Peptides against a protein of PDB entry 5HOI. Designs and how they scored, part 35

Target 1, 351 residues: chain A of PDB entry 5HOI
Amino acid sequence: FRYMPFSPAGTPFGFTDRRYLTMNEVGYVSTVKNSEQYSITVSFFDVGRFREYHFEDLFGYDLCFLNEKGTLFGQSKTGQIQYRPHDSIHSNWTKIIPLQAGERITSVAATPVRVIVGTSLGYFRSFNQFGVPFAVEKTSPIVALTAQNYRVFSVHYSQFHGLSYSLSELGTSSKRYYKRECPLPMSLPNINSDMKKDANLDYYNFNPMGIKSLFFSSYGDPCIFGSDNTLLLLSKWRSPEESKWLPILDSNMEIWKMSGGKETTDIHVWPLALAYDTLNCILVKGKHIWPEFPLPLPSEMEIRMPVFVKSKLLEENKAILNKKNEIGADTEAEEGEEDKEIQIPVSMAAE

## One batch from the design tools (peptide; made by RFdiffusion4, then SolubleMPNN)

Design b1_p10_5_s3 (from b1_p10_5, 5 letters changed)
Fold by OpenDDE base, seed 2:
Structure b1_p10_5_s3 (fold): chain B 351 residues (1-351), chain A 10 residues (1-10)
Amino acid sequence: as target 1 above (351 residues)
Amino acid sequence: SKLSQLIHSP
């Protein structure tokens, strides 16, 4: 196992000179290799609210976090971080994070009020939006971070204990834990099954944990989207005894339904955010599970608990078709049984 | 939605 720099919905270079450093509901950050330097572009989905900007990166930033007020960049090996406000009113600032021998910054997060840096040795460093430090805490090794306002969702990895998570609030004077290094019930990538396609090997080498993204929902709930393409949401996190991970969307099942019950291998969900009851995502078409260039427009996918079994839905549709044929309804019967759109029971549409 | 109420209930 190797700790890799993680950014929410970041993509590998693959065979190209370009990748997305991060993307979410606000926009997407791309980097292009230009000889020994990089050109970074910060792009936005709301082009009326934000202006796209670019700059030359001489440091080779491999970590990124985008929010509504600015972009945080990090270099995993050197420990350099840079915060760039989207406005021209506030100045950019740069800081070097002290790293031990072999230590890497593994993830960074930024809100309008906090900057967080996590490392491969489990150093959790917190700052205000101006780069003034609050605290340094030693945790289990951090593999991913996200933050919303004062709240931080951190994912940790131990070779002995697997994946864990913490949920904390970074007040002005103190850190509060709602959850502290609790087991995270997310499946790790299965090297033997998934590596049969070269495209999946490149992604696994880039992101060994298979965490495509993690974010807070619009309601402030921690969400994580793993290699199994299931969206997990941490429900009731304010109540330590009642808190549970809910599988609120099987995106492979939803793609199967959208395809009329056909098995598809060329459509992939790339998660951006959870806005109310909809997963904001990129529908990726092709051999790669990640978006290429140009970026497709975001799509919305309604959240649904994965309670349906494919075989039962196919049997029920066959039974409905057989009954329609017995009643002598002029259904144009010439399209083969396999091509008929699966009727989803209305009772599972989000009310 | 009923699902949002179940998920986001405090």
Scores: peptide ipSAE 0.048, ipTM 0.779, DockQ to the pose 0.030
Fold by OpenDDE base, seed 4:
Structure b1_p10_5_s3 (fold): chain B 351 residues (1-351), chain A 10 residues (1-10)
Amino acid sequence: as target 1 above (351 residues)
Amino acid sequence: SKLSQLIHSP
């Protein structure tokens, strides 16, 4: 296993000179390799609220986190971080995170009030928005971070214990844990099954955990979207005994439904955010499971508990077709049973 | 939705 720099919804270069460093509901950060330099562009979905900006990156930032107030950049190997406010009122700041030999920054997160740095050795470093340090904590190795306001969702990896998560609040004087290194029931990429396609191998080498993204919902619940394309939400996290991970969306099932019950291998969900009861995402078409350039417009996918079985939906659709044929509705001919679009019952959208 | 009430933390 190798610790790789993780950013929410970040994409690999693949065979190209460009990639997305991160994307979410606010926008997307791209980097283009230009010889020994990189050109970074910070783009926004709300072009009326934010102005796109670019800069030359001499450091090769491989970590990024975008919020409504600024962009945090990090270099996993050197330990350099830079915060760039989107406004011109607040100054950019740069800091070097001290790294031990072989230590990497694995993830960074930023809110309007906090900056968080996680490392492959499990150093959790917290700062205010001005880069003033609060604390350094030693945790299990951090593989992913996200943050909202004062809350931090961290994913940890141990070779012995697998994936765990923490949910914490970074007050002014202390860190409070709601959850501390609890088991994370997310499926890891299966190298033997999933890596048969070259495109999946490239993505696995970029992101060995298969965490496409993690974010807080609009309600402030931790969400994670893994390689299984299932959106997990941490429900009732304020109540330790009631807290559970809910599979709130099987995006492969939703794509299958959207495709009329056809198995599609060229449509992929790329998660951005959970806004109320809708997953904001990019619908990716093509061989790669990640968005290429230009970025497609975001789509919304309604969250649905994965309670439906494909076989039952197929049987129900066959039964409806047989009933229509018995009632003497149009006997248009022998177009093969395989090409008929599955009508999803409208009642499945309202429960 | 009924789902929203089951999912979201108060």
Scores: peptide ipSAE 0.056, ipTM 0.788, DockQ to the pose 0.030
Fold by OpenDDE base, seed 5:
Structure b1_p10_5_s3 (fold): chain B 351 residues (1-351), chain A 10 residues (1-10)
Amino acid sequence: as target 1 above (351 residues)
Amino acid sequence: SKLSQLIHSP
């Protein structure tokens, strides 16, 4: 297994000279290869609130985290990190994270008040927004990080124990755990099923955990979106005994429903954020499961517990169609085999 | 929504 640099909703280069380093509800960060250099662009969805900016990257940043106040960059091999405020009032700062032989920065996160660095050896490093260090903790190997305000959601990987997660709060003087290296019930990429499409091999090599993104919801709940295209939300995390992962959206099921019950292989959900009861996402059309350039506009997808069975919905719709045909028997209109869209029962949209 | 109540119910 190889630890790869992870950023929320980051895309591979593939066969191109450009990729997204990260994207979320705030915006998207792209990088373009130019010989031995990179040009980075920080773009925003709210063009009235934020100004797009560019800079030359001589370090080859492969880690990124975007928030409403700034962008954190990292170089997984060298240990360099850079924080760039979006405003011109605050200065950029750069720091080198000390790395052991073979250690990599695997993920970075930033909030308006905290910077977090996680490594392949499980070093968890915390800083304030000005790069002043608070602490260094040794954990299980970190594969992904996200943060909101003072809270950090970390994903860990062990070859022996698989995926685990921690939920912590980084106060001024101490770290509190709500959850500490608890099992994460996320499915890993199935190489045998997912790699039947050559387009998915590039993504697996880029992101072997299949974590498309992780974020906090607008309510402050940890969310993760894996290779199975299921959105998991950590419910009741304040109550250690009651805390559970809820599959709040099967995006493959929702695409299937939106397609009138047709199996589509060219539409993919790319997660950005969870805002209330809606997944903010990019609907990707094409061969690759990740967005290409230019970036499509974000779409909203309502969260729904995956309680429906496709086969049962197909049988129920066939039974409704057969009943309609038995009542209409007198007119021999040769209406051809038109691809009859599945009417999803309206009753579940209104409650 | 019913789902928000289920998720955020204390």
Scores: peptide ipSAE 0.041, ipTM 0.780, DockQ to the pose 0.029
Fold by OpenDDE base, seed 3:
Structure b1_p10_5_s3 (fold): chain B 351 residues (1-351), chain A 10 residues (1-10)
Amino acid sequence: as target 1 above (351 residues)
Amino acid sequence: SKLSQLIHSP
């Protein structure tokens, strides 16, 4: 096993010279390889609020985190990080993170008030938005980070214990834990089933944990989207005894419903953010499970607990069709075969 | 929504 640099919703190069370093609700960061250098573009969905910008990357940044105030870049091997405010009022800053032999930066996160660096040896390094260090903590090996305001959601990996998570708050004087290295009930990629498609091998080599993204919801709840395409939300995290992971969306089930109950293998959900009760995502059409260039417009998907069974819905629809045909046998109405739309019971529209 | 009430504890 090797620790790979992780960024939220980052994509591999594949067979191309370009990839997304990260994407979320704010925008998307792309990098294009040009010989020994890279050209980085920071693009935004709200083009009225933000201006796209570009720069040459001589360091080969392989880590990125985008927020409303700036972009954090990192180089996993060298330990270099750079913060670039979107506004020209604030200066860019660069810092080298000290790395031990074989240590890698595995993830970076940035908020308007905090910068966080996690490593393959479990060094958790915190800074303010100006790169002033607060603390260094030793944790289990960090594989992913996200942050919102003062809160940090960290994912850890042990070969013996699998995935764990922490939820912490980085105050001015101290770090508070709400959750500390608790088991994360996320499914890992199944090498034997998922690797039968060449497109999945490239992604697995890029992201061996299968964490497509992790973010905080608009309500400040930790969310994670794994290789199983299920959105997990950490509910009741303020109450340690009541805290639980909720599967709030099976995106494969939602794609199946959207497809009129047809099995589709060419549509994939790529998670960006959870805004209220809606997953902001890219609907990827094609062979790759990740978005290519150009980036499609974001789509919204309503969150729903995965309580429906496909077989039962298909049986219920067959029973409805058979009843219509039994009633229709007395009336010569050639109602054409076309409206095989699965009537999904309206009942669990979230009022 | 009923789901938001289940998810979001105050």
Scores: peptide ipSAE 0.049, ipTM 0.783, DockQ to the pose 0.030

Design b1_p10_5_s4 (from b1_p10_5, 4 letters changed)
Fold by OpenDDE base, seed 1:
Structure b1_p10_5_s4 (fold): chain B 351 residues (1-351), chain A 10 residues (1-10)
Amino acid sequence: as target 1 above (351 residues)
Amino acid sequence: SKLSELLNAP
C-alpha cells in the first residue's frame, strides 16, 4: 500500500498532460503539465458569481480543495501549501508544513474559517483561513479530508484495522470529537476483480482507496462515495450510539434502471455534492471511470435506498415474457426478442 | 433524462 495525495473528485493524468485536481458543486480545478511547469485553472459552475482564474505552478501542486471563498493547494512531498482567495481583496498566502522523512501530505481541506492538513503519519494540522496554526494532533494515518464551516470529516487507514473515520469540530479554543477513529464500513477496491479491467488500473494507482469523493451534505451530514459507486451518508452523528452509515444511493443500480436493465460498462457516476435529496454528479461516458476534457455539465440524481435486487427483477421479467409467449403461440415470432428493454415497474422507474 | 440522452447518444 502507498499513501497517495487525495483530493475530492480528483482525476489522474492517465495518458494526457492534464487532470482535475478537485471538483465539487462550486467548480473544478484543472492542471496542465508543460514540461517541468504546471498551469492551474480554477473554474466555476456559477459564472455569474465567480470569474475563472489561472496561474503558473512551479511547485507541482497535487492536492487541492475548493470552496466558495478560495482554493487551497498542497504539494504532498515538499509540504508546501498555498491558499488563494477567489476575491482579489484578500491576499494569497503560502506555508511550508514540516514533514518527516517519508511523510507525505495525503489530504487538505479548507473552509471560509479553517484550513486542515492531514499526513501519512497521521499528523492533523489545523489553521485559520489566514494560515495561523491552532494545533497539531497525532492520529492514525489520514487518507482523506473534507470540511464544512468548523466541522471536519477525516478518513484514516491502518494496515491492521482498515478504514476508520473521525468527525470533529474545530472551535476557537478546542477540538471536539463527535466520532473518533470509528470503523468506516466502506468497501475497498477489489484488486483481483477491478485490476482485470486494465482501464481502471490507472485510477487505482492514483487513488488506492477508491474514494471518488467525500463531502458534507447541504444538511451538514458526512458523505462518502467509494469504488462500489454507493453513496454513504452518516446519519444521527450527534448521538454516538445511534449514528449509522446509510447507503442512500447505489449509482450502478440507478444507471442500470435508466438503461432499461441493460448492463452498461461505459457510463459512470462521478460525485460532486449532495444537495438536499439529489446527488450532484458528472455522468461520464467512455472507457475511463473519471471525467476527461472538456468537463460535461453536472447532472442531478435523486437519492434512493437500494431496496431492489437486480436478479429478482430479471427473473420476474423473464417469467412475464414466458407467460406472454405461451398465450401468443399463434402469432409469428418476430425475431427481435434480444433487444426488449426490461420493463422496470413504474414504482422503480425514475420519471 | 440527461442520462437517457447519454445512453441513446451514438
Scores: peptide ipSAE 0.011, ipTM 0.580, DockQ to the pose 0.579
Fold by OpenDDE base, seed 3:
Structure b1_p10_5_s4 (fold): chain B 351 residues (1-351), chain A 10 residues (1-10)
Amino acid sequence: as target 1 above (351 residues)
Amino acid sequence: SKLSELLNAP
């Protein structure tokens, strides 16, 4: 196992000179490799609110987090971080995070009020938006971070215990835990099934946990989207005893429904954010499960708990067809059997 | 739907 730098919805280079460092509801950060240098572009979906900008990266930033106020960059090996406000009012700042031998920055997060750095040794480092340090805490090895306002959702990995998560609030004087290193019921990538497609091998080499993204919902609930393409939401996290992960969307099931029940192998959901009751995502067409260049326009997918079983829907539709054929034995409807879209109940078709 | 367009795109 190797700790890899993680950024929300980041993509591998693959066979190309370019990748997305991160993307979310605000925008997308791309990097283009030119010899030993990189050119970074910070792009936005709301082009009326934000202006795209670019800069030369001499450090080879492999970590990124984008928010409404700025972009945090990190270099996993050197420990360098840079925060770049989107506005020209606030100055850019750089820091070097002290790393032990073999330690890596594994994830970074930034809000308008906090900067967080997590490492492969489980060092959790917190700063304000100006890079003033608050604290250093030792946790289990951090593999992913996201943050919203003062809240931090951290994912941890142990070779013995698998995935765990923490939910904390970084006040001015103290860190509060709502959840501390609790088991995360997310499926890890199955090397034997998921890697049989050579196109996915590059992704799992880039992201061995298969965490496509993690974010806070618009309501401030922690969300995670794994290799199983299921969106998990942490419900009732304010009540430690009542807190549970809800599978609020099986994106493979939703693609299957939207295709009229046709098995598609070339359509993939790439998660950006959860806004209210909709998953903001990129619908990716192709062999790769991640978006390439240019980035497709975002799509919305309504959240729905996976209550339906494909086999039952197929059996019910077959039973409806058989009943129609038993009644239709007196009417010459030679309409060919092959192209009948599965009648998904209208109440369950997302438009 | 945007998905139907994507599915029917070459």
Scores: peptide ipSAE 0.010, ipTM 0.574, DockQ to the pose 0.593
Fold by OpenDDE base, seed 4:
Structure b1_p10_5_s4 (fold): chain B 351 residues (1-351), chain A 10 residues (1-10)
Amino acid sequence: as target 1 above (351 residues)
Amino acid sequence: SKLSELLNAP
């Protein structure tokens, strides 16, 4: 297994000179290869609130986290991190994270009040927004981080224990755990099935865990979106005994419904954020499961627990069609059974 | 829907 740098909703270069370092509800950060350097652009969805900016990157930042106040960059191999406020009032700062031989920064996160760095050896480093260190903790190897305010959602990977997660609060004087290295019931990419498609090979080489994104919901619940295109939400995390992962959206099922029951292999959901009861996402058309350039406008997808079975819906639609034919609609249209749009029940239709 | 537009886009 190889630890790779992870950023929320980050995309590979593929065959191109450009990729997204990260994207979320605030905006998107792109990087373009220019000879031995990179040009980074920080773009925003709310163009009235924020101004797009760019800079030359001589370090080759491969980690990024965007928030409403600034952008955190990291270089996985050198240990360099840079925080760039979006405003000109606060200064940029740069720091080198000490790395051991073979250690990599695997993920970074930033809130308006905290900066977090996680490594392939499980070093969890916390800072304030000015880069002043609070603590260093040794955990299981960190593969992904996100943060909201003082809360951190971390994903860990062990070759012996698989995926685990932690949920912690970074106070001024202490770290509190709500969850500490608990099992994460997320499906890993199936190397044998998923890697047979050339388009997926580049993605899984970039992101071996298949974590498309992780974020906190608007209610402050940890969310993760894996390679199975299922959105998981951690419910009741304040009560250790009641806490559970809820599959709140099967995006493949939602695409299938929206297509009238046609199997579509060229439409993909790319997660950005969960705002109330809607997944903010990019709908991607094409062979690649990730957004290309230019970035499509975000879409909203209503969350729905996957309680419906495709086979039952197909049987019910066949039964409705047969009843219509028995009632004497002599529509001799021999349109092949495969091309008939299924009637999605109104309760299942996305508004 | 935006998805129907994407599906029907060339």
Scores: peptide ipSAE 0.011, ipTM 0.583, DockQ to the pose 0.587
Fold by OpenDDE base, seed 5:
Structure b1_p10_5_s4 (fold): chain B 351 residues (1-351), chain A 10 residues (1-10)
Amino acid sequence: as target 1 above (351 residues)
Amino acid sequence: SKLSELLNAP
């Protein structure tokens, strides 16, 4: 296992000179290789609210976090971080995070009020939006971070204990834990099934945990989207005894339903954010499970608990077809078995 | 839907 730099919804270079460093509901950050240099572009979905900007990157930033006020960049090996406000009112700032031998920055997060840096040795470093440090804490190795306002969702990995998570609030005087290194019931990438497709090898080399993204919902609930394409939401996290992970969307099941029950292998959901009851995502068509260039426009997908079993829906449809044939509708339309759309109950069809 | 358009796109 190797700790790799993680950014929410970041993409690999693959065989190209360009990739997305991060993307979410605010926008997308791309980087292009030019010899030993990089050109970074920060783009936005709301072009009326924000102006796209670019800059030359001499450091090779491999970590990024975008919010409504600025972009945080990081270099996993050197420990350099840079915060760039989107407005011209506030100045950019740069800082070097001290790293031990072999330590890497594994994830960075930024809100309008906090900057967080996590490392492969489990150093959790907190700052204000101006780069003033609050604290350094030693945790289990950090593999992913996201933050909203003062709250931080951190994912940890140990070779001995697997995945864990923490949910904390970074006040002015102290850090409060709502959850501290609790087991995370997320499936890891199955090397034998997921890597048999050469197209996925580049992605899992880039992101060994298969965490496509993690974010807070619009209601402030921690969300994570793994390699199984299931959106998990942490419900009732304010009550330690009642807190549970809910599989609120199986995106593979929703694609299958929307395809009339056809198995599609070339359509992929790339998660951006959860706004109310709707997953904001990029629908990706092609060999790669990640978006290419240019970025498609975001799509919306309603959250639905995965209550349906494909096999049962297929059996029910066969039973309906057999009943129609018994009722003597002599319509000899030899429509091949492959083109029969599965009638999904209208209450479960996406509009 | 956008997905239907994407699925039906060649």
Scores: peptide ipSAE 0.011, ipTM 0.586, DockQ to the pose 0.578

